# Peptides against a protein of PDB entry 6J07: the designs that were tried, part 12

Target 1, 107 residues: chain A of PDB entry 6J07
Amino acid sequence: GQRGWFCGSVSQDLRQFWVAEGGTISDPRAADFLFSCDASHPDTLRIYQSLDYIEDNATVFHAYYLSAVANAKIKNSVALGHFILPPACLQKEIRRKIGSFIWEQDQ

## One batch from the design tools (peptide; made by RFdiffusion4, then SolubleMPNN)

Design b1_p10_2_s4 (from b1_p10_2, 4 letters changed)
Fold by OpenDDE base, seed 3:
Parts: structure tokens; C-alpha cells; sequence
Structure b1_p10_2_s4 (fold): chain B 107 residues (1-107), chain A 10 residues (1-10)
């Protein structure tokens, strides 16, 4: 499926790109993908607080993934796993071990 | 469920 939920932090341009590529926009419970540009945005925080997320049944991705796909010669050369957006409370430790997030490097 | 899928979303 290609149903996506978008945090209010995601620009209309990225939402429009998603739709242009065949995606639809849905509520979080019906979505196949959850996109956000801000782990501290209230919309995203509500996702992190949900039972689905706490039980590891949900993943939030940084919407910069869509920009990366738009700019790539080969769409599937962009690894979605590189765009997992963890809660803000975990990001400092992740940066210490892995380095800056890809959306921080390329924007 | 919105865990990371095995297929590319786009």
C-alpha cells in the first residue's frame, strides 16, 4: 500500500510530491507510512505516545526521504531505513554513535 | 501497522 500520514511540520510541497507519485494521505491508524520533519512537533509526539509506536508497530520517517527520492536518478537507491526519525530524547545518543542524520547533512 | 516495510514506498 501507499497510504501516508503527514505531521503538520511537513511542507505542502512534499505532500504534493507524495500524491503525485501515487500516494494517498490518511490518518495515522490507516497509514502505511508516517512522515514528519520534526520529532518535537505535537503531531509527531502523539505518534510516539501511541500504543502502536510503544509496541514497535509503528515507525516515523523523516519526510526529507521524499526530497531525496525526488532528486535521485534511481528512486529505490534511496534507503528508507536511513530516514527513521526517532524521538528527540534518543537523537543525541544516536548522533554520538552513528553521526549526524542524513537530513541534517544534505539540507 | 507502520513498521519499516520490505518494499520501497515510492
Amino acid sequence: as target 1 above (107 residues)
Amino acid sequence: PTAEPATHPL
Scores: peptide ipSAE 0.188, ipTM 0.759, DockQ to the pose 0.126
Fold by OpenDDE base, seed 4:
Parts: structure tokens; C-alpha cells; sequence
Structure b1_p10_2_s4 (fold): chain B 107 residues (1-107), chain A 10 residues (1-10)
């Protein structure tokens, strides 16, 4: 069980899953993990503009990770690294080099 | 700090 922060863009169902799996919900500063479903949401934008993020001490993950874990037979088969949610300004370049994000493929 | 951990979060 870890501490997680959730952008307002994340559904209550995903938050409930996090808690059901032993996680707790906290503010961004206290959180071990930051989850969002929208890089353009004001809550997420505030994270990207924070000192911690600018100094590369914070990472935002797409909350679809939780859905993927919930639907996987083996939870640790879902790689968290595949769900890094970068700022919108970087996404186009990433798609150009690597391809569409996993959450875009399944949604 | 919130970085990608070595262990699975769940």
C-alpha cells in the first residue's frame, strides 16, 4: 500500500480500486504516485508547473494503469513505466518516435 | 519525490 494523488479527471471507480488494493489517497506533496487521465486538466497542469516536476523529481502516471492492473491476471505483468503521462507539449514528439500511448490504444 | 519505483505499486 502506497500513497497516491489523483487528478480530478480520474474516476471514482479507479480511486476506489486503488484503496481496495491497499493504497491511500493524499495531497500531491505527500503522495508516492501521481495519477491523472488528462494532461490538460488544471490539477495536472499544476503538477507540471511545480518545482518538483520541473526539477525532474516528480512523475505523473496515467490512471489507466490501475484499470490495466485490475483486468490483468497477474498484476505485476503491467509495467508502470508504460503509463508515464508527459505534458501535452511533449506528447506529439513521443508519438512520432515511439507510437501511440497504451491508454490511447485501449480507449 | 514521485518517480518510477523498482517495485510494483499494487
Amino acid sequence: as target 1 above (107 residues)
Amino acid sequence: PTAEPATHPL
Scores: peptide ipSAE 0.183, ipTM 0.759, DockQ to the pose 0.136
Fold by OpenDDE base, seed 5:
Structure b1_p10_2_s4 (fold): chain B 107 residues (1-107), chain A 10 residues (1-10)
Amino acid sequence: as target 1 above (107 residues)
Amino acid sequence: PTAEPATHPL
């Protein structure tokens, strides 16, 4: 399926792109993909605090993924895994080891 | 579940 949930931090433009590409918008429980632009946004925090997430049954992706896809010549050339959005408490350590996140470099 | 998919979502 192609059902997506969007944090309030995600722009309408990115949501519209998702829909234009054939996606639908749903609640987090029904969604296949969870998109956010802010790990500290209340909507996203609720995801991180959910049982599904705590039990490693959910992943949040940075919505900039959609922008990257929109600008790519080939859609599947953009690796979704590069856009995993972890809780803020983990981001500093990740940056230290891997470097700045893609959405911070290109946006 | 909302993990990394086996196929590209778009």
Scores: peptide ipSAE 0.178, ipTM 0.756, DockQ to the pose 0.136
Fold by OpenDDE base, seed 2:
Structure b1_p10_2_s4 (fold): chain B 107 residues (1-107), chain A 10 residues (1-10)
Amino acid sequence: as target 1 above (107 residues)
Amino acid sequence: PTAEPATHPL
């Protein structure tokens, strides 16, 4: 499906792009995708604190994914997996092992 | 669930 939840940190432009591409906007429990631009935003923190997330049944993606798709010649050439947004407590370690996140390289 | 999908969202 194409139901998306958006953290308050996500711009209206990106939300509108999501809808323009056929997506709908829903609450987190009904969403198929969770988008955020800030792992420290209260909205996103509530996701990380939810049982669904704790039990590894949810994934948060950085909304920059939508920008990447918008700018791509082929939409599915953008790998969603590169935009997984982990909790802030894990990000520093991830950067050390894998490198800077893609949304930090561009913008 | 909101795990990473096998298919592209858009």
Scores: peptide ipSAE 0.187, ipTM 0.760, DockQ to the pose 0.137

Design b1_p10_3_s1 (from b1_p10_3, 3 letters changed)
Fold by OpenDDE base, seed 2:
Structure b1_p10_3_s1 (fold): chain B 107 residues (1-107), chain A 10 residues (1-10)
Amino acid sequence: as target 1 above (107 residues)
Amino acid sequence: PVVEPKPLTP
């Protein structure tokens, strides 16, 4: 199964969707996927400050990915890579080069 | 490195 950790910024509805689709919820150390809706939330900040993240052994994804999957008309049409959530301090530069994040376009 | 899994689609 897929093990996921959720920042406190993620709604209970999205957590329930994850579980309904076969996922389990775990602490960050055991999780395979890390979800957040707020790069500035204390829970997410602790991830960015962890050795696993600093050593590029972890990635945080915006939980809007789960909403996109739930609403997708075509199965497997949502790419997880489009939902990488970088630290807030890097987002301005990323927007300058690539454009607005997908979760900012619809939310 | 991130390995993209199959989306949890209904």
Scores: peptide ipSAE 0.033, ipTM 0.622, DockQ to the pose 0.106
Fold by OpenDDE base, seed 1:
Structure b1_p10_3_s1 (fold): chain B 107 residues (1-107), chain A 10 residues (1-10)
Amino acid sequence: as target 1 above (107 residues)
Amino acid sequence: PVVEPKPLTP
């Protein structure tokens, strides 16, 4: 069983998919995965301000990853690393170097 | 940074 935390910005459909695939929903301290659809949401901001995140012991992923998995033919064809959701203050610089985020391309 | 976990599996 994989434990996930969800920001209030994540739809109920994506949460239901997570549970249907065998995941459970927990608080961020117990979670193995942290999902959000909005880096500026108060729930997500609290994660970015936590010591675990500041000390590089936590990662936030865009919940669009779950949608990509749901629509993929091959289970392992979707790379989780492409869905890292950094704080808003870092996103502009990342786009300058790497390009638009995958969830922005397929939204 | 923390190592990414394995993707969700059935």
Scores: peptide ipSAE 0.038, ipTM 0.631, DockQ to the pose 0.136
Fold by OpenDDE base, seed 3:
Structure b1_p10_3_s1 (fold): chain B 107 residues (1-107), chain A 10 residues (1-10)
Amino acid sequence: as target 1 above (107 residues)
Amino acid sequence: PVVEPKPLTP
């Protein structure tokens, strides 16, 4: 089983998809995946400020990953690593080097 | 470094 935490910025539809695919919803400490749609949302900010995150023991992913998985024609063709959601303060530099985030292109 | 979790497999 896969345990996920969801920021308040994530729609109920995406949460329901997660559960429908066998996932469970948990608090951030117990979660295997941390999902958010907004790096500036208070819920997500609390994650970035947590000791686990500061010590590099946690990663936040953009919940658009779930939409990409749902729409994928080939199983396992969606790379989770492309959906890492860093703090807003780092995003500008990342865009400069890598380009726009995948969720910004496809939404 | 954090080990990337296995992706969701619907």
Scores: peptide ipSAE 0.039, ipTM 0.628, DockQ to the pose 0.108
Fold by OpenDDE base, seed 4:
Parts: C-alpha cells; structure tokens; sequence
Structure b1_p10_3_s1 (fold): chain B 107 residues (1-107), chain A 10 residues (1-10)
C-alpha cells in the first residue's frame, strides 16, 4: 500500500481522498509520501530539518497534487514531480528559473 | 536521490 503523511495544513477532504484511493496515513518516518500545503508550516519545517530530508532521502509534495488527481479526466495525466514542495528559501530561485509552481497557477 | 513513485489515479 501507499503510506502517506500529512501536514496539518492539508484539508481533511484531501486526506479522505487519499484513503479512498487506497492510501493509508502514517507518521513521517513510516510514510512513503509526505504531503503539505505550506512550506512554512511547523509540521513541514520539521520534515525539512530531518536527517532523511537533509540526506536527500525524502521529498515533500504539495497536497494540491491530490486535488489535481481527483479532478483529472485522463488517467496518469498528473505528474507527481510537478508538485515537489521545496523549502521556502529555495522557492524564489526556482521561480526565477522555471516560473511559478503549478499550485500557484491554479490558486 | 528519491525515486518518484507511481502516482495515484482516480
């Protein structure tokens, strides 16, 4: 199964969708997927400060990915890689190079 | 590096 952790910034609706699609919810250490809607939320900041993340063994994804999947009409049309949520300190540089994040475009 | 897993599908 797919194990996911959710920052407190993620709505219950998105969590419910995850479970409805066969996912389970776990703590960050056991999770295969880490979801957040706010890079500045304390929960997410703790992830960025973890050894797993620092050693490049963890990735945080914006939970808007789940909304995009829920609304997708074409199977496999939503790429998870487009929803990587980096620390706030890196976002400005990323926007400079590749433009606004997908979740910012839709909101 | 972290491998991108298979995404969920509706």
Amino acid sequence: as target 1 above (107 residues)
Amino acid sequence: PVVEPKPLTP
Scores: peptide ipSAE 0.036, ipTM 0.621, DockQ to the pose 0.101

Design b1_p10_3_s2 (from b1_p10_3, 5 letters changed)
Fold by OpenDDE base, seed 4:
Structure b1_p10_3_s2 (fold): chain B 107 residues (1-107), chain A 10 residues (1-10)
Amino acid sequence: as target 1 above (107 residues)
Amino acid sequence: PEVAPRPLTP
């Protein structure tokens, strides 16, 4: 199964969608997917400060990915890689090079 | 070993 962790910034609706699609919810150490809606939320900051993340063994995704999947009309049309949520300190540089994040475009 | 995430399907 797909194990996911959710920052407190993620709505219950998105969590419920995850479970409805067959996912389970776990602590961040056991999770295969880490979801957040706020790179500055304390929960997410703790992930960025973890050894797993520092050693590039963890990735945080913006939970808007789940909303995009829920609303997608074409199967497999939503790419998870487009929803990588980097620390706030890196976001300005990323926007400079590749433009606004997809979740910023839709919100 | 790292788990390769796969997208959910609608």
Scores: peptide ipSAE 0.036, ipTM 0.627, DockQ to the pose 0.092
Fold by OpenDDE base, seed 2:
Structure b1_p10_3_s2 (fold): chain B 107 residues (1-107), chain A 10 residues (1-10)
Amino acid sequence: as target 1 above (107 residues)
Amino acid sequence: PEVAPRPLTP
């Protein structure tokens, strides 16, 4: 099964969707997927400060990905790579080069 | 069922 960790910033509805689709919820060290809705939330900050993240052994995704999947008309049409959630300190520069994040456009 | 996400790293 797919193991996911959720920041406290993620709604219970999205957590329930994850479980309904066959996922399980675990602590960050055991999780294969890390979801957050707020790069500045203390839970997410602890991930960014962890050795696993610093050594590029972990990726944080914006939980809006799950909402996009739930609402998608075409199966497998939502790309996970578009939902990488970088630390807040890097977001301004990223927006300058690439544009607004997808989760900022609709939500 | 919806498509499940896949890890990017590692």
Scores: peptide ipSAE 0.041, ipTM 0.658, DockQ to the pose 0.169
Fold by OpenDDE base, seed 1:
Structure b1_p10_3_s2 (fold): chain B 107 residues (1-107), chain A 10 residues (1-10)
Amino acid sequence: as target 1 above (107 residues)
Amino acid sequence: PEVAPRPLTP
């Protein structure tokens, strides 16, 4: 089973989809996947300040990934790596280099 | 199915 943590910024619908697909919801320390819709949300900020994240042992993903998976026709056609959610302080520089994030394009 | 647990930031 896949364990996921969800920031308070993530809708109940996306959480329900995660569970419907066989996932479970856990605290961030036990979770395999960390989902958020807001890099500035206090829940997400605490993740960015954690030792696991600081030591590059954790990644936060934008929960829009789950919506993309739900709407995808081909299994495994959605790349999780496209949904990495970095701290707000880094986003402007990233956009300058690689363009707007997927969740911004389809929101 | 998604990906590997606790994926590292690329």
Scores: peptide ipSAE 0.039, ipTM 0.658, DockQ to the pose 0.219
Fold by OpenDDE base, seed 5:
Structure b1_p10_3_s2 (fold): chain B 107 residues (1-107), chain A 10 residues (1-10)
Amino acid sequence: as target 1 above (107 residues)
Amino acid sequence: PEVAPRPLTP
């Protein structure tokens, strides 16, 4: 199974979808997937400030990924990498180079 | 591109 942690910024609907798809919900240290909808939320900030994240041993994804998966016509057609949620300090530069994030376009 | 997730615990 797939273990996920959810920031408080993530809706209950998305959490329920995760579980409905066979996922389980765990604490950050046990989770394989870390989901958030707000890089500035205290829960997410604690992840960014953790030693594991600083040492590049953790990745945070925007939970809108789950919504995209739910709405996808073809399974596995949604690229998880497009939903990496970086710290706020990096987002402006990323937008400059690549454009607005997917969750900002379709959310 | 899809990127593999990296859990907090190896």
Scores: peptide ipSAE 0.041, ipTM 0.652, DockQ to the pose 0.678

Design b1_p10_3_s3 (from b1_p10_3 with L1P N2V)
Fold by OpenDDE base, seed 4:
Structure b1_p10_3_s3 (fold): chain B 107 residues (1-107), chain A 10 residues (1-10)
Amino acid sequence: as target 1 above (107 residues)
Amino acid sequence: PVVEPKPLRP
């Protein structure tokens, strides 16, 4: 299924897009996908502090993924893996190694 | 393991 949790930092438009395309919205425990637009938002921080996340059983994705999907010109051209949203404390090191995140480049 | 969903764009 397509059960998604959304941080409060995610716009209602993106949430509505998710639902309009067949997704459902759930709490983090039931969700298959976790979306956020802000690694420092309290909602997202609670995810990072959860046992599931600490044990590498959860991943947070930047909700800009949904915008990218909505605007994609080529079918299946948007890779979810490009939108992994790591904790803020790791982002500087990641940028140093692989460059700026896609959501930072496009907005 | 996270599987990528089907594209959501119409």
Scores: peptide ipSAE 0.042, ipTM 0.655, DockQ to the pose 0.110
Fold by OpenDDE base, seed 3:
Structure b1_p10_3_s3 (fold): chain B 107 residues (1-107), chain A 10 residues (1-10)
Amino acid sequence: as target 1 above (107 residues)
Amino acid sequence: PVVEPKPLRP
């Protein structure tokens, strides 16, 4: 099974979708996936400040990925890598180089 | 069917 952690910024609907698809919810240390909708949320900030994250052993994904997967017309058409959620301090520079994040385009 | 995600974290 898939183990996921969810920031408090993630809606209950998205959490329910995760569980409905066979996922379980766990603490960040046990989770295989870390989901958030707000890089500035205290829950997410604690992840960014953790040793695992600092040592590049953790990745935070925007929970909108789950919505995109749910609505995808073609299997494997949604790339998880497009939903990496970096710390807020890096987002402005990333937008300058790559453009708006995918979750910002659809919402 | 929902695509099963693969973690990027080691």
Scores: peptide ipSAE 0.070, ipTM 0.706, DockQ to the pose 0.182
Fold by OpenDDE base, seed 2:
Structure b1_p10_3_s3 (fold): chain B 107 residues (1-107), chain A 10 residues (1-10)
Amino acid sequence: as target 1 above (107 residues)
Amino acid sequence: PVVEPKPLRP
């Protein structure tokens, strides 16, 4: 099964959607997917500071991905890679190279 | 960051 961890910044509606689609909720160590809506939230910061993340064995995704999937006619058309949520200290440079993040654009 | 999530589990 697909196990997800959710930062406290993620709404209950998105969590419920995850479960409704067959996912389960777990702690970060057991999770396959790590979701957050705020790179500065203490929960997310603890992920960035974890050994798994530092050793490049974990990725945090913006939970807006789930909203995009919920609203997409074809679920597989939403690319998870577009929703990588990097630490705040890297975001300015990323915006310079790639542009604004999808979750920062108009819905 | 990694381009994939953690290894998939059942």
Scores: peptide ipSAE 0.087, ipTM 0.701, DockQ to the pose 0.246; fails the geometry check
Fold by OpenDDE base, seed 1:
Structure b1_p10_3_s3 (fold): chain B 107 residues (1-107), chain A 10 residues (1-10)
Amino acid sequence: as target 1 above (107 residues)
Amino acid sequence: PVVEPKPLRP
């Protein structure tokens, strides 16, 4: 099964959708997927400061991915890679080179 | 940044 960790910034609705789709909720160490809606939230900051993340063994995704999946007609049409949530200190440079993040466009 | 989840378990 797919195990997910959720930052406190993620709504209960999105968490419930994850479970409804067959996922389970766990702590960060056991989770396969890490979801957040706020790179500056203390919960997410603790992830960015962890050795797993610093050593590139973890990725944080914006939970809006789940909303996109819920509203998609084609199940596999939503690309997870477009929902990577990097630390706030890197986002300005990323926007300059690639443009606004997908969740900023849709929300 | 890495574009993948943490290693999956059986």
Scores: peptide ipSAE 0.088, ipTM 0.702, DockQ to the pose 0.266

Design b1_p10_3_s4 (from b1_p10_3, 4 letters changed)
Fold by OpenDDE base, seed 1:
Structure b1_p10_3_s4 (fold): chain B 107 residues (1-107), chain A 10 residues (1-10)
Amino acid sequence: as target 1 above (107 residues)
Amino acid sequence: PEVAPKPLTP
């Protein structure tokens, strides 16, 4: 199964969609996926400060990924890699090199 | 990507 952790910044609707698609909700240690809508939220900051994240064994994804999946006409047409949510201190540099994040474009 | 996803389990 797919286990997901959700920052408090993520709406209940997106959490419900995750569960409706067969996912379960867990704590960060047990989770396969980490979702957030706010890199500055205390919940997400704690993830960035964790050993798993510091050691490059964890990735935070923007929960807008789930909204994109919900609205997609073709299954598996939404690339999870486009929704990596890095710490705020890195976002400016990433935007400069790659461009604006998808969730910023569509919201 | 700058970091790797957590290992996935079915």
Scores: peptide ipSAE 0.070, ipTM 0.668, DockQ to the pose 0.218; fails the geometry check
Fold by OpenDDE base, seed 4:
Structure b1_p10_3_s4 (fold): chain B 107 residues (1-107), chain A 10 residues (1-10)
Amino acid sequence: as target 1 above (107 residues)
Amino acid sequence: PEVAPKPLTP
């Protein structure tokens, strides 16, 4: 099973989609996937400050990934890796090198 | 080692 944690910044609709597709919702420590819509949200900041994240054993994904999956016309056309949500302190440098994030282009 | 989870697909 796929266990997911959701920042308070994530809408209930996206959470419901996760569950409808067979996922379960858990606390960050038990979760296999961490979803957020805001790198500056207190919930997400706590993840970035956790030992798991500091030790590079955790990744936060932008919940827009779920919306993209829900609307995808081609199976497996949405790559989870494109939705990595890094801390705000790294985002400027990333944009400088590879351009704007996908979620910024569509919303 | 970090394991990359499989993405959710409808």
Scores: peptide ipSAE 0.039, ipTM 0.630, DockQ to the pose 0.100
Fold by OpenDDE base, seed 3:
Structure b1_p10_3_s4 (fold): chain B 107 residues (1-107), chain A 10 residues (1-10)
Amino acid sequence: as target 1 above (107 residues)
Amino acid sequence: PEVAPKPLTP
């Protein structure tokens, strides 16, 4: 299934794209995908603080993934793994190792 | 047609 939860930081346009592509919107407990545009948003912070996340049973993805998919010329050319959104406290170290996140780069 | 997202893990 395609059940998705969306942080309040995600635009209505991206939510609508998700639904248009066959997805449904659900609470984070039932969701297959967790989308956010802001690791510091209270909604996202609550995810990071949840037992599911702490126990590595949940992953938050940056909603820019949906925009990238919408603009992709080659089907399946966008890797979801490149859009993992870690807690803000880890982002500086990650940037040091792999560079700026895709959603922070010019597109 | 757009491709639907797929989870990285089951």
Scores: peptide ipSAE 0.050, ipTM 0.673, DockQ to the pose 0.123
Fold by OpenDDE base, seed 2:
Structure b1_p10_3_s4 (fold): chain B 107 residues (1-107), chain A 10 residues (1-10)
Amino acid sequence: as target 1 above (107 residues)
Amino acid sequence: PEVAPKPLTP
């Protein structure tokens, strides 16, 4: 199964979609996927400060990924890697090199 | 950047 943790910044609709697609919701320690809509949200900041994340054993994804999947005709056509949500301190540099994030373009 | 999700279980 797919276990997901959700920052408080993520809507209930997206959480419900996750469950409808076969996922379960868990605490960050048990979760396989970490979803957030705000890198500056206290919930997400706690993830970035966790040992798992610091040791590069976890990645936070923008929950807009779920919206993209919901709207895609082919579910697997949406690349999860495009929805990595890095700490705020890195985002500006990433935008400069790669461009605006997908969730910033479509939202 | 590399994606590093936690190990997945069915």
Scores: peptide ipSAE 0.071, ipTM 0.671, DockQ to the pose 0.250; fails the geometry check

Design b1_p10_4_s1 (from b1_p10_4, 4 letters changed)
Fold by OpenDDE base, seed 5:
Structure b1_p10_4_s1 (fold): chain B 107 residues (1-107), chain A 10 residues (1-10)
Amino acid sequence: as target 1 above (107 residues)
Amino acid sequence: VPQPKPARPP
């Protein structure tokens, strides 16, 4: 099964979609997927400060990915890599090199 | 429906 952790910043609708698609909800240590809508939220900050994350063994994704998947007309057309949610200290540099994040453009 | 890939090593 697919286990996901959700920051408190993620809506109940997106959590329900995850479960409806066969996912389960777990704590960060057990989770295979980490979702957040806010890099500055205390829940997400705790992830960034965790040993797993510091050692590059974890990635946080913006939960808008789930919305994009739900609304996709073509299967497998949504690239998960476009929804990586980095710490705030890195976001400005990423925007400078690659451009604004998808979730900033669409919501 | 497309599914996310694991964000952590198994």
Scores: peptide ipSAE 0.080, ipTM 0.737, DockQ to the pose 0.332
Fold by OpenDDE base, seed 2:
Structure b1_p10_4_s1 (fold): chain B 107 residues (1-107), chain A 10 residues (1-10)
Amino acid sequence: as target 1 above (107 residues)
Amino acid sequence: VPQPKPARPP
């Protein structure tokens, strides 16, 4: 099974999709995946401030990944790497170099 | 069901 943690910024629909696809919901320490829709949400900030994250042993993904999977013709065609959610303080520089994030497009 | 890589080392 796959264990996921969800920031309070993630909709109940996306959480339900995760569970419907066989996932379980856990606390951040036990989770295999960390999902958020808001890098500035207090829940997500606590992840960024954790030793696991600072020591590069954790990654936060934007939960829009789950929406993309739900809507994709081929579910495995959605690349998780496109949905890495960095801290807000880094996002401006990243946009300058590689453009807007995928979850900010076609909205 | 997609099988993404874990966000943390196993």
Scores: peptide ipSAE 0.070, ipTM 0.732, DockQ to the pose 0.327
Fold by OpenDDE base, seed 3:
Structure b1_p10_4_s1 (fold): chain B 107 residues (1-107), chain A 10 residues (1-10)
Amino acid sequence: as target 1 above (107 residues)
Amino acid sequence: VPQPKPARPP
């Protein structure tokens, strides 16, 4: 099974989808995946401020990934790498280089 | 549930 941590910014619907697909919900230390819908949410900020994250041993993903997977004809066609959610302070520069994030385009 | 690599090292 896969363990996921969810920021409070993630809807109950997406959490339920995760569980329905066989995932479990855990604390950040035990989680295999860290999901958030808001880089500025206090829960997510605590992740960014953690030693694990600062030492580049953790990645936060936008929970919209789960919605994209749910709606994809081929689930494996959705690239997790497109849903990396960086701290807000880095997002402006990233948008300048690669354009708007996928969750901003599709929402 | 997707089957990508975990968000952090095992």
Scores: peptide ipSAE 0.065, ipTM 0.735, DockQ to the pose 0.312
Fold by OpenDDE base, seed 4:
Structure b1_p10_4_s1 (fold): chain B 107 residues (1-107), chain A 10 residues (1-10)
Amino acid sequence: as target 1 above (107 residues)
Amino acid sequence: VPQPKPARPP
């Protein structure tokens, strides 16, 4: 199934969309996807500090992905990989090399 | 490199 964890920074609308599309909401350990809108939120920071994340077995995605999917005319036109949300300490370097994040462009 | 788990998002 599609089990997702949501940081407190994620709106109820996006959570409801996830459920409407067949997803379920779970704790981070049971989740297959981790969504956040704020790399500095305490909930997200706890993910970054977890052994699962430190050992490269977890990825946090910006929940704006769900908004992009909701608004896309073509269902599979939105690439999940574009919405990886790294820790704040890495974002400056990523922007320097690749450019602004997609959620920053659209907000 | 961190990777997503096997489930497919909506």
Scores: peptide ipSAE 0.090, ipTM 0.739, DockQ to the pose 0.180

